# Peptides against a protein of PDB entry 6J54: the designs that were tried, part 11

Target 1, 223 residues: chain A of PDB entry 6J54
Amino acid sequence: NENLFASFIAPTMMGLPIVTLIIMFPSLLFPTPKRLINNRTISIQQWLIQLTSKQMMAIHNQKGQTWSLMLMSLIMFIGSTNILGLLPHSFTPTTQLSMNLGMAIPLWSATVFTGFRYKTKTSLAHFLPQGTPALLIPMLVIIETISLFIQPVALAVRLTANITAGHLLIHLIGGATLALLNINTMTAFITFTILILLTILEFAVALIQAYVFTLLVSLYLHD
Target 2, 42 residues: chain B of PDB entry 6J54
Amino acid sequence: QFQFTGIKKYFNSYTLTGRMNCVLATYGGIALLVLYFKLRSK

## One batch from the design tools (peptide)

Design b1_p11_1_s2 (made by RFdiffusion4, then SolubleMPNN; from b1_p11_1, 8 letters changed)
Fold by OpenDDE base, seed 5:
Structure b1_p11_1_s2 (fold): chain B 223 residues (1-223), chain C 42 residues (1-42), chain A 11 residues (1-11)
Amino acid sequence: as target 1 above (223 residues)
Amino acid sequence: as target 2 above (42 residues)
Amino acid sequence: ELLVAEALLLL
């Protein structure tokens, strides 16, 4: 059904791609504070950022803590875009695999190269789990090498698939509720209740996927 | 601390250096196999 | 950490 995938088409206005504006829009929701004592909304926002920062960076040494700004900006960006994407008739950039690969591949490569540069011995040793029987060493090293190269793809596909599937389910159940309104009101009410519960779930999924994406990048950095 | 002697000192799955050497040996072996098949095909 | 990454890989 072309109608189901219409929400995933990149929007254009007068032939100009407005996708860039949509991607930049979440940045407007996070203004930089200029006062020592800020408004309640900004204070809560900064408090949440500090809490998530402390939690995310707890596993990192001082050198890894330099990535805090990038990781926090990443989680805020993905989280905000995913939540805004749940608005009706909105375009979610994170449903595009190209965008998610565009984030995943550079971040993954940066973490891998940083590991090889500063922790060469540990990074090479990571291809072989500790305590492996001698006969399994060659096969396990190959599997672990393949696993490494799958990481950026899995990272991007996970985010894309979860957000896209959620959107599709909301559209399908929403369409079903409308179709059932004139057929059976009681069944339509049940379906509508499911739609509400699903929407609440998708808000949670939107935040969880942002967290998981950032956490995995952080874990790859820590090795 | 595990005390390994002989070849096990350099190639073991318990020490960091031993694990690294095992990985390098595996990659070296694969590279030699690829090189062998490439030279055989020529 | 690897176990956590593997568990998150299943999500």
Scores: peptide ipSAE 0.230, ipTM 0.850, DockQ to the pose 0.028
Fold by OpenDDE base, seed 3:
Structure b1_p11_1_s2 (fold): chain B 223 residues (1-223), chain C 42 residues (1-42), chain A 11 residues (1-11)
Amino acid sequence: as target 1 above (223 residues)
Amino acid sequence: as target 2 above (42 residues)
Amino acid sequence: ELLVAEALLLL
């Protein structure tokens, strides 16, 4: 079963880590526009970024809108890495929990500290829902505090689990399809159909997880 | 507008200030308990 | 907002 997880091992060539190059590669897919009227590809990319930016930043005030660049870069990075990871024989960095924690913890910490810095009273008040019975206040404050600290972990684990599970399912069903080709052709055809449907789903999941990750970071910023 | 009198004015679950004070009081209570057990163990 | 965050947490 070590072969099952072999695709998740960080690739090296001649003892040198290629992971750095893989992480940097998505940045080459999004060139900076230089002209007023750009190529179709760049125009579509800008349009998508503008739409997502308007949708995500509509919740924020002017101070929160300063995070637009960071949040848009984050969704583009995670989305592109997730989609590229669906290519055959590719390594997906977002399957590594260390990477996702490395993104989630600093971003979550930044949003929490920003909230406490500029909206101290409101941020502290969020630990107690409005209208809570007096007897439940201490317990609820503790639960809400624990909930806050679970956020970065849940954020990282969600992304890691969804992407990793998708890759595993594609690998397992793909392997089963190949094994069944010589045993039962009809069953192999069914498993192949499932594989195709699953692959389509994983493309959607790749984008959804990028969106959810970024949206939750944005939502934590708004408090 | 919520009208509270006495201690309920400062500690309530309806006003922003009241909620904040309740949270601070809870943290303060926990901190005091932890401090008590720490000092007792010494 | 909190409810939305909790709902998205389940995804």
Scores: peptide ipSAE 0.211, ipTM 0.860, DockQ to the pose 0.029
Fold by OpenDDE base, seed 4:
Structure b1_p11_1_s2 (fold): chain B 223 residues (1-223), chain C 42 residues (1-42), chain A 11 residues (1-11)
Amino acid sequence: as target 1 above (223 residues)
Amino acid sequence: as target 2 above (42 residues)
Amino acid sequence: ELLVAEALLLL
């Protein structure tokens, strides 16, 4: 009921949306390094960024590697927001489809336009898979065109659905555990164990979804 | 190496140029169909 | 690469 979706309402204070501050908050967790040898936390962060950058940008040419900063910032942003969203009484901006569409559509559009700009022949050829029987060509080109336009929607919906579903499950199982505490303690213990396992899973899902979102943007850039 | 001759040289599903031409031909055909129905409705 | 994208689409 209302209590299930209450955590997904955009928080406001004094009639002003504080969601903007919540969105900006993860940026404070990633300070810019100022020393040649930083503290352990910053060093670990930079190491992780370097590793992920090397893996994700390995498929790109020199022009594609110019996107490294944006893609790394994207994964860090989505990852941090998703992880912070698992904190108790926290609002997760990535549960809002509008936000995810706001990220997906421009990034997708940019990748598609860059593809058409620099690799026009290859990009047009991608609407037809290699080796397609001649009779299926018109239909398949139409399907591939539709598939292209579904990409930004799928990108946004995947992130939104996975994070939202995880939060709902945690809420439901958590509510069930509390309700069962006075009814059947043994069952409550089982549900609580499931809740713990689910929360651990959601931490993994939070990072995986950030990675998948960024990786798909990268793959669309590569074509 | 697929050696295509004639029309297959320009319209094939194996070469990059052939695939591109097939895509353009498909879009062109759709555009012509839309144009035909639009003009017919007038 | 396209197969990877399709596989990731299933996630």
Scores: peptide ipSAE 0.225, ipTM 0.858, DockQ to the pose 0.028
Fold by OpenDDE base, seed 2:
Structure b1_p11_1_s2 (fold): chain B 223 residues (1-223), chain C 42 residues (1-42), chain A 11 residues (1-11)
Amino acid sequence: as target 1 above (223 residues)
Amino acid sequence: as target 2 above (42 residues)
Amino acid sequence: ELLVAEALLLL
């Protein structure tokens, strides 16, 4: 049991936490372009950032587009950490609920407060869906208020659960394949095939979760 | 456009202003209830 | 947009 969750323990060397270095490492993979025409890899990266930025910010007004830098940095950070987390013996910071809450709560609060500050009327009206029968108004306002406070928790838990579950599955299937290598080679081959398919899926999940996290923050900002 | 008259003009679930007022009224009502029970416990 | 958010909430 401890072996299953060993990969989720925050790594330390000589009593010093190296988690900070792991969190900062993805930043090294995204150098700023210094040329008008960059290397092919950097050009593809910038193109992807531009595409995602255009898609994410298409919903927002000009004032909301000021959040573009924050949202793009967020998706790149979460996406890169999730992808790097799929490397063997790597620690994924996004598997830590504390980290994801640390991102979700401030971003959610910022979106909510921004909404109340600049769109007070619309934000308050959002607690009551349009066309609600008069008798259901008090109850529905309470439910919507509770729903609002669940948003940051759901945002953090979704990311944590999906990434953690994926890592656990890879570990379990990987362990099963190794155990079956000496027992039954045919079944080991089947489990290995499943492992390969699962790893491909987890690469997709890693990017999707980063996108969903950022998109939901963006949607909460738009209201 | 819905033509609301009287109290329905200010408290409705269709107009943005009406929805806002309903939300404020509900929060105000809850706050008053909480205040009432808090004062009653003394 | 709300429906999209709800759909994404289910993921």
Scores: peptide ipSAE 0.210, ipTM 0.855, DockQ to the pose 0.027

Design b1_p11_1_s3 (made by RFdiffusion4, then SolubleMPNN; from b1_p11_1, 8 letters changed)
Fold by OpenDDE base, seed 3:
Structure b1_p11_1_s3 (fold): chain B 223 residues (1-223), chain C 42 residues (1-42), chain A 11 residues (1-11)
Amino acid sequence: as target 1 above (223 residues)
Amino acid sequence: as target 2 above (42 residues)
Amino acid sequence: ERLILEALLLL
């Protein structure tokens, strides 16, 4: 079992943690444009950022759109780290629950406090759904309050669980494929096909989880 | 459009103000209960 | 908005 989780251990070189370098590496993949007409890679990146920004910020007013830079940087960071994590022998920082909680809790807190600061009445009213029967009001307010505090945990755990589970599944199916090569080549081929399909799925999951994480933070900001 | 009179005007689950007041009343009630038990145990 | 939130929470 130690071999299954070996890829999730924080890497060190000569006793120094290289996790910092791994976390910073995605930033090098998104250079600032220097030309009006950039190369194909930068143009595609800009196009994707513009599309996602337009879609995510469409629900926000002018005040909410001030968060656009933070939200776009967040989705690019999580998305790039998740995709890079699918490379062989790579370490994915987003598999660490501590990192995801470290992102989720401050962002959630910021959105909640911002809501209470600028829209106090609306934010307080969200603890009670409209049309609630009078007898259920106290209990429902308590439940909704608990639900609020679960949000950052759910946000972090969702990201961690999806990425970690995908990595484990790829590892297990990959290991099974290698083991079956010498036993039954036909079965190994079937398992290998499943591995390919799973890998494609995990690429999609990596991007979707980045989008969902950022979108939920954005949605909490919108109330 | 909701038209409420009396106490229901301030404490209802349909208007924004009414919902806010219900939430505040709930938190206030819980705070008072916690305070009561804390003072009782002391 | 709540329905969208709930749907996204199920992912």
Scores: peptide ipSAE 0.187, ipTM 0.849, DockQ to the pose 0.027
Fold by OpenDDE base, seed 5:
Order: sequence, then C-alpha cells, then structure tokens
Structure b1_p11_1_s3 (fold): chain B 223 residues (1-223), chain C 42 residues (1-42), chain A 11 residues (1-11)
Amino acid sequence: as target 1 above (223 residues)
Amino acid sequence: as target 2 above (42 residues)
Amino acid sequence: ERLILEALLLL
C-alpha cells in the first residue's frame, strides 16, 4: 500500500522543496520565438497555440479576449505537467488537490467578480433559468447558488481525480504484469497489452483534462 | 416579446429584469428569515 | 452552454 501512494508524495531534496523546480520545468519546453520564420518545432507549437486560442476565444467578445493569454498559458501549463507526469518515477503537481484548488478558486472568483462588475444584470439573472414556474423560483435560485460555489471544487477535483486514477491504474496493472511474468506468460502478455492501451489513453486524458479545465474557466467568464 | 402587467412586470422568469428582481427578492427573503431567527433566539 | 457544462462535468 505504501508503494502505491509513494509517487504522490511531494519530493524534497536536502529539506528543500524540489516541487517548485518541477512546477517551473514545463516552462523550459516552450521557448519564445525570436525569428519571423522559426524552427519547425517552435512553428508547430505556435500553430497549435493559435488554433487552440482561436477555438477557445470564439465564444468571447473583444473584452473577453483579453483573457486569451492567461487561458493559453494555463492550458499549456496543465497539459505539459500532466504529460510529463506520465513518465516513470515522476511527480505530477496536478495530482495534488491543493495545487488544483490553488488554481481553480482564484480563477473562478476572478470570473465571477468580473461578471458581477461588468455584467451585473445578466450575472444575477443567471441564478434563475428562463421560463421557470413561479412556485419553483426560490428553490431553484438556492440550488443555482449552491451550484455556483461547487464549481471551483468540481473543477479542481475533476482534474485531480482523473490524473490520480490514471496513475493508480498504471501502477496496479504494471505491478500485476510483473507478478504474472513468472506465473503465466500468456496472461502477462495480455495484461501488458492492456497497460500499453491504458497509457495511451492517459496521454489523451492528460490533454483533455487540461483543455476542459481551461474551457470551463472560459465559460464561467462568458456566462 | 411578452407584455407583462402589474407585479408580473417586475417579477417574471422570462425577462432579464424580471429574473434579476426574482433573484434579489429570494436573497432578501432568505436574509430576512435568517435575521428573524437570529433575533428570535435572543 | 449549460449542456456543454453538464457534458464536461461527466468527464
């Protein structure tokens, strides 16, 4: 049981928090372009950022597009950390609920407060769906208010749970394959094939969760 | 566009202003209830 | 927008 959760312990070296270095490491993978025509790798990165930016900002007006830089940085950060976390013996900061709450709560609060500041009427009206029967109005407003406060928690827990569950499954199936190597080679081969398919799925999940996290923040901004 | 008259003009679930007023009225009602129970407990 | 949010909540 200790071996199962060992990968989720925050790494320290000489009593110093290496977690800060791990969090900063993904930024080194995305250098700033200095030329009009860059290297192929940088050009592909910039192209992908532009495509994702156009997709995410399509729902926003000119005022909402001011958040494009922050949202793009967020998706690149979460996506890169999640992908790097799938490497053997690596620590993923996004498996920590504290990390994800630390991102979700400020971003959610910023979107909610900006909504109340610039779109007060529409933001207040959002607590009541259109066409609600008069008798259900008080109950539905309460439910919608509770739903609003659950949003940052759900955002953080979704990211944490999906990444953590993936890591646990890879560890368990990986351990099972090793245990079955000397017992039944055919069964070990089947479990190993499942492990490969699961790892491919986890790469996709890692990117999807980064996208969903940023998209939901974007949707809360748009309201 | 729905034409509402009387109290329904200000408190409806179809217009933006009506929805806003309903939300404010519900929060006001809850606040008054909390205040009532707080004063009653004294 | 609500349908998208609900779909994303299931992921």
Scores: peptide ipSAE 0.221, ipTM 0.839, DockQ to the pose 0.028
Fold by OpenDDE base, seed 4:
Structure b1_p11_1_s3 (fold): chain B 223 residues (1-223), chain C 42 residues (1-42), chain A 11 residues (1-11)
Amino acid sequence: as target 1 above (223 residues)
Amino acid sequence: as target 2 above (42 residues)
Amino acid sequence: ERLILEALLLL
């Protein structure tokens, strides 16, 4: 069973954690544009950023639009790390719950405090859904308060679980394929086909989870 | 549009102000209960 | 509405 989780161990070199370098590596894939008309790669990146920015920030007011840079950087970071994590023998930092909590808690806290700072009445009213029967008000307020504190945990766990589960499935199916090569070639071919389909799915999941993480942070900001 | 009279004007689950007041009242009630039990245990 | 959105995003 040690082999199943070996890929999730934080890599070290000479006892020094190189995970910091791995986390920073995706930033090199998104250089700042310097020309009016950039190359095709940068142009596509900028177009995608503009498209996602327009979509995500459309729900926010002018003050919310200030978060555009933060949210776009977040989605690009998580998305790139997740995609790079699907490379063979790569370490995915987002499989570490500590990292995702490290992102989720500050961002959640910032959104919640921003909400209370600028929309105090609306934020307080959010603890009670509209139309609640009077007798259920105290209980529902408590539940909604608990729900609020679960949000950063759910945000981190969702990302961690989805990415980790994907890697585990790829590992398991890949291992099964190799084991079946000498037992039954036809079955091995089927499992290999499943592995390919799963890999394609994981690419989609990697992007979706980045989007969902960022979208939920944005949604909490909008509150 | 909702029309409320009396106490329902200030404490309701439909208006923004009413919802806010209900939340504050709930927290206040919990705080008072906690305070009561804390003082009782002393 | 927020609850529905969060529920949809739980996928």
Scores: peptide ipSAE 0.228, ipTM 0.851, DockQ to the pose 0.027
Fold by OpenDDE base, seed 2:
Structure b1_p11_1_s3 (fold): chain B 223 residues (1-223), chain C 42 residues (1-42), chain A 11 residues (1-11)
Amino acid sequence: as target 1 above (223 residues)
Amino acid sequence: as target 2 above (42 residues)
Amino acid sequence: ERLILEALLLL
């Protein structure tokens, strides 16, 4: 069992936390544009960033668009770390709940705080859905308040659980495939096919989870 | 669009202000209840 | 918007 979770242990070398280097590594993959017309690879990257930026910020007014840089950096960070985490023998920082809570709580707090600062009436009114029967108002306000506080936890746990579960499945099926190679080649081939399909799925999940995380933060900001 | 009169004007689930007031009233009520029980225990 | 949020919460 320890072997299954060994990939989720924070790597250290000679007592030095390599985790810091792993977290910083994705930033090296995104060079800053220096030319008006850059290389095809960088141009595609910029195009993707622009598309995602336009999509995410379409729901926000000019005031909300001030968060564009932060949200785009967040999606790029989470997306890149998740994709890099699918490499063999790689450590994914986003599999750590502490990391995801460290991102979710401040961002959620910032969105809620900004909502209360600039849209106090709307933010307070959001605790009560429109058209609620009078008798249900107190209970529903309490439930909605609890729901609000669960949001950052759900945000962090969702990301952590999905990425961690995917990694575990890849590891388990991969291990099973290797074990079956010496027992039954046909079954090993089937499990290997499943592994390939799963890895493709996990690439998609890695990007989707990054998108969902940032989108939810964005939606909380929009209220 | 809804014409509310009296107390319903300030406490309703349809208008933004009404919803806000309802939320504040509920929090105020809870706070008073908590305060009451806290003071009762002393 | 709330429905979208709920749908995303289920993912």
Scores: peptide ipSAE 0.200, ipTM 0.848, DockQ to the pose 0.027

Design b1_p11_1_s4 (made by RFdiffusion4, then SolubleMPNN; from b1_p11_1, 7 letters changed)
Fold by OpenDDE base, seed 3:
Structure b1_p11_1_s4 (fold): chain B 223 residues (1-223), chain C 42 residues (1-42), chain A 11 residues (1-11)
Amino acid sequence: as target 1 above (223 residues)
Amino acid sequence: as target 2 above (42 residues)
Amino acid sequence: AEAIAEALLLL
């Protein structure tokens, strides 16, 4: 069904990709504060960033807190793109697995390498849980190693799957509602109610997935 | 808190150093096995 | 932290 997945195709205009403009657009929604007392919108944004920053960086020491700017920018970017993607006829870049892998793999690699650089002994020791029976050590180390390499894939797939599934479900239920309007109005009304509830859920999912993605990157940094 | 002697001092699942050494030993063993099979195929 | 990460992997 080409119509079902048509919304996930990278949009072009006159043969030129407009995806770059779509990705850059959220940056315009978060202007830098220039005044001591800013506008209400900027003040709220700054407050939310500070609140999230304090919560997320509470688990990190001073060295880990250096990542605060990057992690906050990441959550703002993913969150804003996910929310904007819920607009009608909009393209959500985070539905593209390539984009999410492009974010997950470098960030995960950076956290892993940072861990090995500054806490080599601890990082290596994490491949073996404390108190493991001696006979199970080799197998468990292998499993933990595989688990580590699954992390970037899990980050990308989780975000992609959740956002994509949400969009698909909204389109399917919306299409079903329109189709049922002339067949059974009562059933169409029920389906429409479900669509509204689902849309509200997807707004929450959009923010939660942004938070979870950023939080997991932060947790991998802390180890 | 843990007092290990002999080989258990270096290879244990309770101390940080012991866990690290166990991990390194496991990787070393796997690397040697892979190397053995690669050389055997020649 | 690892346990939390593993739990969040299920979400």
Scores: peptide ipSAE 0.248, ipTM 0.851, DockQ to the pose 0.029
Fold by OpenDDE base, seed 1:
Structure b1_p11_1_s4 (fold): chain B 223 residues (1-223), chain C 42 residues (1-42), chain A 11 residues (1-11)
Amino acid sequence: as target 1 above (223 residues)
Amino acid sequence: as target 2 above (42 residues)
Amino acid sequence: AEAIAEALLLL
């Protein structure tokens, strides 16, 4: 079991955490444009960012659209780290629950506080669904309050669990494929095919989880 | 829009203000219960 | 919006 989880141990070199460099590396993949008409690769990248930005911020008013920069930076960071993590023998920081909690808790608290600051009445009323029978009001308010506090935990755990599970499965199937190469080549070919299909799925999951994470933060802001 | 009279005007699950008041009342009730048990233990 | 958020929370 220790060998299975060895890929998720934070890498260090000479006692120094190289995790910091790994976290900062995706930022190099998104350079700032210097020209009015950029290179084809940069233009495509900016186009994708604009499309995702318009889609995510469509639910917000002008005041809520001020969060666009933060939400877009978040999705780009999580998405890029998740995709880079699918490289062989790579370490994904987003597999660490501590990192995801470190992102989720501040963002969640910021959205909740922003809601209470600008939409106090609506935010307070959100603890009670409309049309609730009078006798169920106290219980439902308590449940809704608990639900609110579970949100940051669920947000972090969802991201961590999905990415970690995908990586574990790729490693397991990959290891099985290598082990079967000398035992039965036909079975090894089948497992290899499954591995390819799984890796394609994990690319999709990596992007979807990044999108869902940012979308949920956005929805919490919108209330 | 619903027309409420009396106490239902302030405490209802249909209007925004009514829902807010119900939430505040619930929190207030819980706070009072906690305070009661705290003072009872002392 | 709440229903969408809840549905996404279940994913």
Scores: peptide ipSAE 0.279, ipTM 0.845, DockQ to the pose 0.028
Fold by OpenDDE base, seed 2:
Structure b1_p11_1_s4 (fold): chain B 223 residues (1-223), chain C 42 residues (1-42), chain A 11 residues (1-11)
Amino acid sequence: as target 1 above (223 residues)
Amino acid sequence: as target 2 above (42 residues)
Amino acid sequence: AEAIAEALLLL
């Protein structure tokens, strides 16, 4: 079991954590444009950012759109780290629950506090769905309160679990493929095909999880 | 659309103000209960 | 929005 999870151990070199460099590396892939008309690659990147920004912030008012920079940076960070994590022998920081909690809890708390600050009545009313029978109100308010506190945990665990599970599957199938090369080439080929399909799926999952994480934070902000 | 009178005007599950008041009342009640048990245990 | 959030929570 330790061999399976060895790839999820935070890498260190000479006792110094290189995780910080790994986390900072995606930032190098997103240079700020200096030209009115940039290279095709940068233009596509900017177009994607604008597209995602528009769709994600469409549900927010002008005040909520102030969070656009934060949310876009978040999705870019998580998405890039997740994609880079699919490289062989790469470490994905988002597989660490501590990191995801470190992102989820502050962002969630910020959204909740922002809601209470500017939309106190609506935020408080959110603990009670409309049309609830009077006798069930106290219990439902308690349940909704508990649900609120589960949100950051669910947010972090969802991201961690999905990315980690994908990595595990890739490693397992990859390892099985290598082991079967000398046993049965045909079976190894089938396993390899599954691996390819799985890796493609994981690329999609990596982006989807980044989007879902950011979207949920955005939705919590919208209340 | 909903016309409530009396206590239902302030405590209802349909209006925003009513829902807010219900939530506050619930939290207040829980806080009082917790306080009661805390003081009783001492 | 709430339904979407709930659906996304299930993913």
Scores: peptide ipSAE 0.257, ipTM 0.847, DockQ to the pose 0.028
Fold by OpenDDE base, seed 4:
Structure b1_p11_1_s4 (fold): chain B 223 residues (1-223), chain C 42 residues (1-42), chain A 11 residues (1-11)
Amino acid sequence: as target 1 above (223 residues)
Amino acid sequence: as target 2 above (42 residues)
Amino acid sequence: AEAIAEALLLL
């Protein structure tokens, strides 16, 4: 049904892509602090950023901590876009695979390049796990090399699939609820309850996927 | 600490240097094989 | 780190 996927079409107005404005919109929700003691909302945001930054950067050295700003901005961007995407009649840019690949490939490439630049021996050794039997070394190196190149794809697809599947499921159950309103009110009520529970779950998934995406980028940087 | 002697000192799956050398040897071997087949086909 | 990455790949 073409109508089911209509919500995932990139919105345009008069031939101009509104997607650019939608992508930039979350930036308005995170204003820069201007005071020593900010508003409660800004203070909570800064506290959350500081908390997540502290946890994510704990595994990194001083060079890795340089990425803190980029990784925190990434999680805030993906998290905010995913949450905003759960609003009714909203478009989620992260449901587009092109968007997620556009983020994943450069970030992955940067982490891999940084690893080879500063930790050449460790990065090369990472293609062979410790304790591998000698006969399996060539095959395992090949597999690990393939695994490396799958990482950016898996990073993008995981985010895209989880968010898209959630939105699609909400749409389907929502549509089914509306269709059942005049057929069986009792069943419609059950379906509506499931829809509410699913929506709550998708809020959690939205944040988790943002965190996982950022964390994996961080892990690839650390190796 | 693992004590390896001979070829195992340079090519082992336990030490960092040994693992690196194994990876480089594998890539080198693949490159040589590809080169061989390319030159053979030509 | 690899084990954590593999575990997260399952999510």
Scores: peptide ipSAE 0.253, ipTM 0.849, DockQ to the pose 0.028

